# Peptides against a protein of PDB entry 4LZF, part 76

Target 1, 155 residues: chain A of PDB entry 4LZF
Amino acid sequence: GGRLVVFPNGTRKELSADGQTVKVMFFNGDVKHTMPDQRVIYYYAEAQTTHITYPDGMEVLQFPNNQTEKHFPDGRKEITFPDQTVKTLHPDGREESVLTDGTIIQLNPDGSKVIQFNTGQREIHTADFKRREYPDGTVKTVYSDGRQETQYPTG

## One batch from the design tools (peptide; made by RFdiffusion4, then SolubleMPNN)

Design b2_p14_4_s2 (from b2_p14_4, 4 letters changed)
Fold by OpenDDE base, seed 3:
Structure b2_p14_4_s2 (fold): chain B 155 residues (1-155), chain A 14 residues (1-14)
Amino acid sequence: as target 1 above (155 residues)
Amino acid sequence: EAAPLPPPPPPAPL
């Protein structure tokens, strides 16, 4: 059979009959579950935050505002915002945001920015220019010196 | 067995 231990400080520890599941209910309202698959589920009662740690080093955070974060063992982070925008932070410093409309925003370590619009248009921002590429092959460039160039598609 | 202590506070959202 399972067992319940009640400590003098009010913390409780429940063990399953097989010993594979352990539940600690802390005196502050926090809860720790250790599962048979060795994942650990923390619930922080005051912050209303769930933190799952996996044996491979992956971590998942669930916040009360509906934000979810995945922290990968390679140092990559994936953030799902309350609006369902997904932002990926790469270990090299690259950031990628995927909007709910399918627009992709890339921030590169060199400070350049690329926007892939859901319309098939692309916009490139560098220190030297801003460029808009259109699906028909038209390219418009505005340089930092104020010069403008339009390249028309060859028919 | 000593009474388990609560974990540290959770991380803040990014």
Scores: peptide ipSAE 0.210, ipTM 0.817, DockQ to the pose 0.909
Fold by OpenDDE base, seed 2:
Structure b2_p14_4_s2 (fold): chain B 155 residues (1-155), chain A 14 residues (1-14)
Amino acid sequence: as target 1 above (155 residues)
Amino acid sequence: EAAPLPPPPPPAPL
C-alpha cells in the first residue's frame, strides 16, 4: 500500500505503493509531484504557476495568463504568449518571433532585423539601409543617407 | 525526516 506522512508544519507527503510517485502537499497550498520518469511537477498555489523540470534539464513554465515558457538545456528559451505568438530567445542573442498569421520577425545580435511576411515579401533592416524584397523579384532599398535604389526582376 | 519546506516563489514571466 501507499504511505502518507503528515509533518508538524502541516505539509503532507504521499508515496505510491510502488515508490515511483511522490506527492508533497505543502502547508501553503503548493504541490510537488515526482513522477516515475523523474520529471518534477511543481504547482505554486499563490502564483497559480506550474513548473515542470525534466531530467535532461528542460524546464516548462505555465503561467495563469496562458503564457508558456520552455527553457532548453542549451540555454534557448521559447515563449508562447497568450495571443499564440511564439518567441524564441537564442543563447547567441538572436531572437525570433512567429506571429499567428505566419509572419516571422528575426532580430540578430548585430542589430539587424529581418521580417518575412506571410505574403512572401521580406524586409531587411540594417544600420545602413532598409530593404524590401517582393515576390516578383523587385528589390527596393532605402539607404541611411536617403538614397533609394530599385532592382527590377530579370525577365 | 525534516519537514519539507516550500521552494522560493517561481520566476516572473519573461
Scores: peptide ipSAE 0.212, ipTM 0.817, DockQ to the pose 0.935
Fold by OpenDDE base, seed 1:
Structure b2_p14_4_s2 (fold): chain B 155 residues (1-155), chain A 14 residues (1-14)
Amino acid sequence: as target 1 above (155 residues)
Amino acid sequence: EAAPLPPPPPPAPL
């Protein structure tokens, strides 16, 4: 059979009959589940936040505002915002945001920015220029010196 | 076994 331990501080520990599942109910209302697959599911009662840790070092945070965060072992982080925008933070400092309309916003470590619009247009921002690429192959560039260039499609 | 203590609160959302 399972085992229940009640500690003097009010914390309770439940062990499954096989010993593979452990549930700790802390005196503050927090709950910790250790699963047979060695996942640890922690619920923070005050913050209403769920924190899942995996044996490979993956972590998942679920916040009461419907934000979720994945912390990967490689240092990458993936944030799903309440609006369902997904932002990825890469270990190299690159950031990528995927909006619900399919727009992709990339921030590069060099400070450049790329926006891929759902229309198939692309906008590139660098220190030296802002460039708009159109689906027809037209490219418009505005340089930091105020010069403007239009490249027309070949065809 | 000593009574388990709750861990510190979770980090703030990013």
Scores: peptide ipSAE 0.215, ipTM 0.817, DockQ to the pose 0.931
Fold by OpenDDE base, seed 5:
Structure b2_p14_4_s2 (fold): chain B 155 residues (1-155), chain A 14 residues (1-14)
Amino acid sequence: as target 1 above (155 residues)
Amino acid sequence: EAAPLPPPPPPAPL
């Protein structure tokens, strides 16, 4: 049979009959489940946040605003915002956001930004210029000095 | 067995 331990501080620990599942109900309302797969599910009662830790070092956070975060063992983080935008933070400092309309925003470690619009247009931002690339091969560049250049596709 | 204590609060959302 299972085992229940009640501690003097009001914390309760429940062990399954097989000993593979452990449930700790803390006196503050927090709940910790250790699963047979060694996944730990922690619920923070005050913050209404769920934190799952996997044995490989992956972590999943679920916030009460419907934001979900995945922290990968390689140091990558993936954030799903309440609006369903997905932002990936890479260990090299690169950031990628995928918007629900299909727009992709990339922030590079050098401070450059690339926007891939759902229209097939691409916009590149650097310290020196903003460039718009069009599907027809036209490229418009606005330099930081105010100079503007249009490159037409070679037919 | 000592009485388990709750861990520190979760991190804030990014």
Scores: peptide ipSAE 0.213, ipTM 0.817, DockQ to the pose 0.929

Design b2_p14_4_s3 (from b2_p14_4, 6 letters changed)
Fold by OpenDDE base, seed 3:
Structure b2_p14_4_s3 (fold): chain B 155 residues (1-155), chain A 14 residues (1-14)
Amino acid sequence: as target 1 above (155 residues)
Amino acid sequence: EPAPQPPPPPPPPL
C-alpha cells in the first residue's frame, strides 16, 4: 500500500504504493506533486501560483491574476495576459502580440515594428519611415525627413 | 530522511 510520512516540522509526504506518485505537503501550505510522467507540480500557497515543470524542460506558470506563461525548452516564452492577449518572446529578441480583435503586432530585433490590423491594413515602422499599406493597394509613406509619398494601386 | 523544506518563492510574472 501507499505510505504517509509525517516529519517533525509538520511537513507530510505521501507515497503511492508503486512509488510513482509523491505528494509533499509543506508546513507553510505549499504542495509539491511528482507525477508518473515525471511532471512536477508546485503550488505556492502564499503567492497562489502554480508552477509545472516537465522533463523536457518546458515550464508552465499560472498566476492568481489569470496570467499564464509557457517557457519552452528552446528559450521561447508565451504569455497569455488576463485580457487574453497572447505575447510570444523569441530567443532572437523578436516579439509578437496577438490581440483579441485579431490585430498582430510584431517587434523585430532591429527595432522595426509591423502592425497587421484586422481591417487588412498594415503599418510598418522603421528608423527611416512609417508606411501604411491599404487593402486597395494604396501605400502611404512618411519619411523621417518629413517627406510624404503616396503610391497608387496599379490598374 | 531529513525533513523536506519548502521550495524557494516562485519566479515573478513577466
Scores: peptide ipSAE 0.156, ipTM 0.816, DockQ to the pose 0.895
Fold by OpenDDE base, seed 5:
Structure b2_p14_4_s3 (fold): chain B 155 residues (1-155), chain A 14 residues (1-14)
Amino acid sequence: as target 1 above (155 residues)
Amino acid sequence: EPAPQPPPPPPPPL
């Protein structure tokens, strides 16, 4: 059979009959659940936040506002916002946001920005220019000095 | 067995 330990401070510890599951219910309402797969589930009662840690170093945070964060062992972070936008923070400093309409926004470590529109158009922002690439192969560039250039598709 | 203590609060959302 399982075991229940009740501590003088009101914290409780439940052990499964097989000993593979351990549930600690803290006096403040927090819960720590150790699973057979060695993942640990923390529930923070006051913050209403769930934090799952995996043995490979993966972490998942679930916030009460419906934001979810994944912290990968390689240092990458993936944030799913309440509006269902997904933002990835890469270890190299690159950021990528995928909007619900399919638009992808990339922020590069050099400060450049690339927007891949759901229409197939792409916009590139650098310190020196803004460039719009069209699906037909037309490219329009506006340089910071005010010069404008249009490159027409081959054909 | 000493009484387990609650973990520190979670990190804030990013």
Scores: peptide ipSAE 0.157, ipTM 0.818, DockQ to the pose 0.916
Fold by OpenDDE base, seed 2:
Structure b2_p14_4_s3 (fold): chain B 155 residues (1-155), chain A 14 residues (1-14)
Amino acid sequence: as target 1 above (155 residues)
Amino acid sequence: EPAPQPPPPPPPPL
């Protein structure tokens, strides 16, 4: 059978009969589950936060505001905000946000910004220009010096 | 066996 250990501080430790599952219920209400697959599930009672750690170094955080974070072993982080926007932070410093309407906002390490609108329009921001690309092939560029250029699609 | 201690608090949301 399983084992229950009750410590003097009020912490309890439950061991499965096979010893592969360990549940620690801390005196403060926190809970730690060690699973057979070696994932560790922490529940922080005061913060109402769940933190899962995987043997490969992946981490998943679930916050009480419905934000979820995935921390990948490669250093990438994926944040699902309460509004269901998904933001990815890449190790190279690139950031990508996917809005619920399908709009994609990319922030590049060079400081450039790209917006892919759900309409098929694309907007590119650099130090030198702002460019709007339209689905019909029209491209409008406003340069930092105030010059404007329109490239029309070749029909 | 010493009594297990609670882990440190979770990191704040990003």
Scores: peptide ipSAE 0.159, ipTM 0.819, DockQ to the pose 0.913
Fold by OpenDDE base, seed 1:
Structure b2_p14_4_s3 (fold): chain B 155 residues (1-155), chain A 14 residues (1-14)
Amino acid sequence: as target 1 above (155 residues)
Amino acid sequence: EPAPQPPPPPPPPL
């Protein structure tokens, strides 16, 4: 059968009969589950936060406000906000946000910004210009000096 | 076996 250990401080440790599952219930209300697949599930009672660690180094955080974070072994982080926007933070400093309407906003390490609209239009912001690309192939550029160019699609 | 100690607090949300 399983085994229950009760410590003098009130912490409890439950072991499954096969020894593959371990549950620690800490005196402060926190809970730690070690699973057969080597996942470790922490529940922080005061913060109402769940933290899952995987043997490959993946981490998943679930906050009481419905924000979820994935911390990848490569240093990438993916944040699902309460509004269901998904933001990815890349190790190179690039950030990408996917909005619920399908709009993608990319912030590049060089300070440039790219918006891919759900309409198929794309907008590029750099230090030198703001450019709008249309699905028909039209491109409009406004340069920082005030010059404007329109490139028409090849017919 | 010494009593397991609670883990450190979780990191704050990003």
Scores: peptide ipSAE 0.159, ipTM 0.819, DockQ to the pose 0.916

Design b2_p14_4_s4 (from b2_p14_4, 5 letters changed)
Fold by OpenDDE base, seed 3:
Structure b2_p14_4_s4 (fold): chain B 155 residues (1-155), chain A 14 residues (1-14)
Amino acid sequence: as target 1 above (155 residues)
Amino acid sequence: EAAPEPPPPPPPPL
C-alpha cells in the first residue's frame, strides 16, 4: 500500500505502493510530482506555472498565458507564444521566428536580418542596404547612401 | 524525515 506523511508545517508527501511515484503537496499550495521515468513536474500555485524537468536536462515551462518554453541542454531555447509564433534562440546568438502564416524572420549575430515571406519573396537587411528578392528573379536594393538598384531577371 | 521545503519561485516568461 502507499504511504501518506503529514508534516507539522502542513506539507504532505504521498508515496505510491511501488515507491516510484512521489507527490509532495507543499503548505504554500505548490505540488511536486516525481515520476517513474525520473521527470519532475512542479506546479507553482501562486504563479500558476508548470515546470517539467527531464533527466537529460531538458526543461519545459508552461505559463498561465499559454506561453510554453523549452530549454534544451545545449543552451537553445524554443518559445511558443500565445499566438502560436515559435521563436528559437540559438547558443550562437541567432534568433529565428516562425510566424503562423509561414513567414520566417532570422536575426543574425552580425545584426543582419533576413525575412523569408510566405509568398516566396525574401528581404535582407544589413548595415549597408535593404534588399528585396522576388520569385521571378527581380532584385531591388536600397543602399544606406540612398542609391537604388534594380536587377531584372535574364529571361 | 525533515519536512520538504518548496523551491524558489519560477523564472518569469522570456
Scores: peptide ipSAE 0.162, ipTM 0.816, DockQ to the pose 0.938
Fold by OpenDDE base, seed 1:
Structure b2_p14_4_s4 (fold): chain B 155 residues (1-155), chain A 14 residues (1-14)
Amino acid sequence: as target 1 above (155 residues)
Amino acid sequence: EAAPEPPPPPPPPL
């Protein structure tokens, strides 16, 4: 049979019969589950937030606003916003956002920005220019000096 | 066994 321990502060600890599952119910309403696979599922009662830690160092946060965060052992973070936009933060400082329409927005460590539109158009922003690439191979560039250039596809 | 204490509050959303 399992065991129930009740502490003087009102915290309770439930142990499974095999000892592989531990449930702690804290006096503040928080709940901690330690699973047989060594995952730890923590529920913060006040914040209504679920935090899962994995033995490989991965972490998953689930917020009451429907935001979900994954913290990877390599330092990468993946945020799923309430609108279902997915933002990835890379350890090198690169950021990538995937919108629900399939548009991809990349922020690079050099400060450049790339937008891949769902239409197949691409826009590149650098310190020196803004460039629009079209699916037909047309490229329009506006340089920081005000010069404009259009490159037509080689047909 | 000492009573387990609650961990610190969760980090804010990013």
Scores: peptide ipSAE 0.158, ipTM 0.814, DockQ to the pose 0.933
Fold by OpenDDE base, seed 2:
Structure b2_p14_4_s4 (fold): chain B 155 residues (1-155), chain A 14 residues (1-14)
Amino acid sequence: as target 1 above (155 residues)
Amino acid sequence: EAAPEPPPPPPPPL
């Protein structure tokens, strides 16, 4: 049979009959589950936040505003915002945001920015230029010196 | 067994 331990501080510890599941109910309302797969599910009662830690070092945070964060063992972070925008922070300093309309915004470590619009247009921002690529093959470049170039598609 | 203490609160959202 399972075991229930009640501590003097009001914290309770429930052990499964097999001992593989441990539930700690803290006096502050927090709850910690240790699962047979060694994942730890912690609920912070005051913050209304769920934190899952996996044995591989993956972490998942679920916030009361519906933001979800995944912290990968490689140092990558994936944030799902309440609006369902997904932002990925890469260990190399690259950031990628996928908007709900399918627009992709990439920030590169060199400070360049790429926007891939849902219309099939692409915009590239560098220190030297802004470039707009159109689905028809037209490319417009505005250089930092104020020059403008238009490359037309070869028909 | 000592009474388990709650961990510190989670970090704020990013």
Scores: peptide ipSAE 0.160, ipTM 0.814, DockQ to the pose 0.929
Fold by OpenDDE base, seed 5:
Structure b2_p14_4_s4 (fold): chain B 155 residues (1-155), chain A 14 residues (1-14)
Amino acid sequence: as target 1 above (155 residues)
Amino acid sequence: EAAPEPPPPPPPPL
């Protein structure tokens, strides 16, 4: 059978019959759950936040506003916002946001920006130009000096 | 066995 330990401060420790599951219920309402797969689930009662730590170093945070964060062992972070936008922060400083309509926004470490629209159009922003690429192969570039170029598709 | 102490509060959302 399992066992329950009750400490003088009101903290409780529950052990499963197999000893593979340990649940600590702290006096402040926090819960630590160690699972058979060695993941640790923290619930913070005041913050209403769940934090899962995996043996490989993966971490998952679940916030009360429905934001979810995944912290990968490689230093990448994936944020699912309450609006269901997914933002990825890469270790190289690149950021990628995927909107619910399928639009992808990339921010590069050099400060350039790429927008891939759900229509198949792409917009590229650099220090020197803004470029719009169309699905038909037309490319329009506006340079910072005010010059404009249009490349037409080879018909 | 000493009573386990609660962990520090979680980091804020990013």
Scores: peptide ipSAE 0.158, ipTM 0.815, DockQ to the pose 0.921

Design b2_p14_5_s1 (from b2_p14_5, 8 letters changed)
Fold by OpenDDE base, seed 5:
Structure b2_p14_5_s1 (fold): chain B 155 residues (1-155), chain A 14 residues (1-14)
Amino acid sequence: as target 1 above (155 residues)
Amino acid sequence: MVKPPGKIPESLLK
């Protein structure tokens, strides 16, 4: 059978009969589950936040506002916002946001920004210019000095 | 005696 240990401080520890599942109910309302697959699930009662740690080093945070953060072993972070926008932070400093309308926004380590619109248009932002690429091959560039250039597709 | 876990990580993006 399982075992229940009650500590003098009010913390309770439940062990499954096989010993593979451990549930600790802390006196402060926090809960810790250790699972057979070596996942550790922390519930923080005050913050109403769930924190899952995996044996490979992955971590998942679930916030009470429905935001979810995944921290990958390679240093990548993926944030799912309550509106279902997904933002990925790469170890090299690149950031990518995927909006619900399919628009993709990339922030590069050099400070440049690329927007892939759901219309198939692409916009590139640098320190020197903003450039719009159209599906027909037209490219419009507005330089920081106010100069404008249009490149037409080869007919 | 088992102690409560530490503080949770805060979100990097608000």
Scores: peptide ipSAE 0.067, ipTM 0.721, DockQ to the pose 0.075
Fold by OpenDDE base, seed 2:
Structure b2_p14_5_s1 (fold): chain B 155 residues (1-155), chain A 14 residues (1-14)
Amino acid sequence: as target 1 above (155 residues)
Amino acid sequence: MVKPPGKIPESLLK
């Protein structure tokens, strides 16, 4: 059968019969589960936060405000905000936000910004210009010097 | 004796 160990400080440790699952209920209300797959699920009672660690180095944080964060072994981080916007931070410094309406905002390491609107329009921001690309093939560019250029689709 | 681990990681983004 399973085993229960009760420590003098009030911490309790439950072992499954096979010894593959361990549940620790800490005296402070925290709970730690070690699973057969070596995943560790830690619940912080005061912060009401769940922290899952995987053997490959992946980590998942679940906050009480419904925000979740995934920390990948490659250094990438994915944040799902309470409003369900998803922001990805890449190791190269690129950031991508996917809004609930389908809009994608990309911030590049060179400082450029790309917005892909749910309408099919695309906007590119650089140090030298802002460019708007329309679904019909029209491209409007406003340069930093104030010059404007419109490229019309070949009909 | 089993002790709780350290502090919770803070969110990178607010």
Scores: peptide ipSAE 0.067, ipTM 0.723, DockQ to the pose 0.075
Fold by OpenDDE base, seed 1:
Structure b2_p14_5_s1 (fold): chain B 155 residues (1-155), chain A 14 residues (1-14)
Amino acid sequence: as target 1 above (155 residues)
Amino acid sequence: MVKPPGKIPESLLK
């Protein structure tokens, strides 16, 4: 059978019969689960936050506002906001946001920005220009000097 | 005695 250890401070430790699952219920209301897959689940009672650590170094934070953060071993971070927008931060400084309407916003380390609209239009922002690409192949560019150029599709 | 887990990591984005 399983084992229950009760500590003088009120902390309880439950061990499954197979020894593969350990549950620690701390006196402060925090809970720690060690799972058979070596995942460790921390619940912080005061913050109402769940922190999952994986043996490969992956970490998942679940906040009470329904925000979820994934911290990958390679340094990438993925944040799912309460509105279900997903933002990815890459180790190279690139950021990508996927909106619920399908719009994708990319921020590049050089300061350039790319927006892929759900309509199929794409907008590119650089230090030198803003460019709008249309599904029909039309491209409109507004340069920093105020010059405007329209390139029409061939055909 | 089993110690409580450490402090919660802060959110990357608020």
Scores: peptide ipSAE 0.067, ipTM 0.724, DockQ to the pose 0.076
Fold by OpenDDE base, seed 4:
Structure b2_p14_5_s1 (fold): chain B 155 residues (1-155), chain A 14 residues (1-14)
Amino acid sequence: as target 1 above (155 residues)
Amino acid sequence: MVKPPGKIPESLLK
């Protein structure tokens, strides 16, 4: 059968009969589950936060405000904010935010920013200019020196 | 004896 170990400090350790699941209930209310698939689910009672670690190095954090963070073994991080915006941090320093309306915001390692609007418009921000690209092929550029340029689509 | 409770990891993004 299963085993229950009760420690003098009030921590309890429950072992499944098959030995595949271990549940530790800490004296502070924290809970640690080691699962048959070797993932570890840690619940921080005071912070109401869940931390899942996987054998491959994947980590998942679940915060009480419904924010979720995924830390991938490749170094990528994916944050789902309470508003359901998803932000991905890439190992190369690129950041991508996907808004609930489908707008995509990219921050590049060179400091440039690209916004892909749900309307099909695209905006590019660099040190030298801000550029708006329209679905019809019109391109408007505002340069850092204050110049403005409009390029019309070639028919 | 089981190790004491771990520290909560910090959120990477606010």
Scores: peptide ipSAE 0.061, ipTM 0.697, DockQ to the pose 0.076

Design b2_p14_5_s2 (from b2_p14_5, 7 letters changed)
Fold by OpenDDE base, seed 3:
Structure b2_p14_5_s2 (fold): chain B 155 residues (1-155), chain A 14 residues (1-14)
Amino acid sequence: as target 1 above (155 residues)
Amino acid sequence: MVKPPGTIPESLLK
């Protein structure tokens, strides 16, 4: 059978019969599970947050507001917000958000922004202009100096 | 002795 150890501070440690699973129930209500696959599941009782660490360095945080964060070994982060928007943070500083309606927003390290709308329109933001591209081939540009240009499709 | 309970850094509490 398994083994239960009760410490003087109230912390309890449960060991499986094979020793491959360890459960520590801390005196503060935190719980730590070490699994046979070497995954560690830590529950923070006060924060009501679950933190999973994997042997490869992957980390997953689950917050009580339904936000989930994945921290990849390469430094990339993927955040699923409560509204189910998914934001990816790249190590180079690039950010990509996928909205629930299918809109994709890209923020580049240089400060430029690209929005791909679910309607097929695309908007490009730079230091010098904002440009809207329409599915029919029309392109409208508003420059930082206030000049506006419309390029019509060649029909 | 078992290690004390861990803490989450405040910067990760979002």
Scores: peptide ipSAE 0.055, ipTM 0.686, DockQ to the pose 0.077
Fold by OpenDDE base, seed 5:
Structure b2_p14_5_s2 (fold): chain B 155 residues (1-155), chain A 14 residues (1-14)
Amino acid sequence: as target 1 above (155 residues)
Amino acid sequence: MVKPPGTIPESLLK
């Protein structure tokens, strides 16, 4: 059968009959589950936050405001905000946000920004210009010096 | 032994 160990400090440890599941209820209200698949689920009672660690190094944080953060073994992070926007932070410094309307915002390590609108238009921001690309092939550029250029599609 | 508080960015909790 299962085992229950009660420690003098009030911490309780519950072992499943097969020994594959361990539940520790700490005196401070924290809870730690060790699962058969070797994932560890830790609940922080004060912060109301769940932290899951996987054997491969994956980590998942679940916050009380419904925000979720995934930490991948390669150093990539994925944040799902309460509004369901998903932001990916890449190890190279690139950031990508996918908005609920389908807009994609990319921040590049060089400081440039690319917005892919749900309309099919694309906007590129650099230190030197802002450029709007239209689905018909028209490209409008506004340079930092105030010069404007329009490139028309080659018919 | 309780797990030490993780580094939770304040921006994620506000």
Scores: peptide ipSAE 0.047, ipTM 0.695, DockQ to the pose 0.069
Fold by OpenDDE base, seed 1:
Structure b2_p14_5_s2 (fold): chain B 155 residues (1-155), chain A 14 residues (1-14)
Amino acid sequence: as target 1 above (155 residues)
Amino acid sequence: MVKPPGTIPESLLK
């Protein structure tokens, strides 16, 4: 059968009958679950935050405001905001945001920006120009010197 | 005695 250990400080430790699940209920209200798959689920009672750690080094944070953060072993981080926007932070400094309407915003380490609109239009921002690409193949470029160029689709 | 781990990780973008 399972085992229950009660510590003098009020902490309780429950072991499953198979020994594969361990639940620790701390005196402060925190709860720690060690699962058969070796993930550790820690609930911080005061912060109302859940922290899941995986054996591969992945971590998941769930905040009381419905924000979720995934920390990947490669250093990538994925944040799901309360509004359901998903932002990915790459180790190289690149950032990608996926909005709820399907718009994708990419910020590059060089300061350039790419917006993929849900309409199929794409906008590229660099130090030298802003470029709008349209689904029909039209491309409009506004250069930093004020020059404008339109390229029309062939066909 | 089993003690709670330390402080929770800070959010990057709170």
Scores: peptide ipSAE 0.059, ipTM 0.694, DockQ to the pose 0.075
Fold by OpenDDE base, seed 4:
Structure b2_p14_5_s2 (fold): chain B 155 residues (1-155), chain A 14 residues (1-14)
Amino acid sequence: as target 1 above (155 residues)
Amino acid sequence: MVKPPGTIPESLLK
């Protein structure tokens, strides 16, 4: 049979009969589950937040506003916002956001920004210029000095 | 005795 241990501080520890599942119910309402697959599921009662740790080093945070954060063993982080935008933080400092309409926003370590619109247009932001690329090959550039340039497609 | 409750992680992106 399973075992229940009650500690003087009010914390309770429940062990399954096979010993593979451990549930700790802390005195503050937090709950920690250790699963047979070695996942650890920690629930923070006050914050209503769930933190899952995996044996490979993966971590998942689930917030009460439905935001989810995934921390990968390679150092990558993936945030799913309540609006379902997904933002990926790469170990090299690159950030990528995928909007629900399919627009992709990339922030590069050099400070440049690239927006790939769902229309096929692309916008590039650098310290020196803002550039819009159109599917027909037209390119419009606004330079930091206020100069504007339009390059027309060949053909 | 089981350790005290863990510290709440902060969101990385606010």
Scores: peptide ipSAE 0.060, ipTM 0.685, DockQ to the pose 0.076

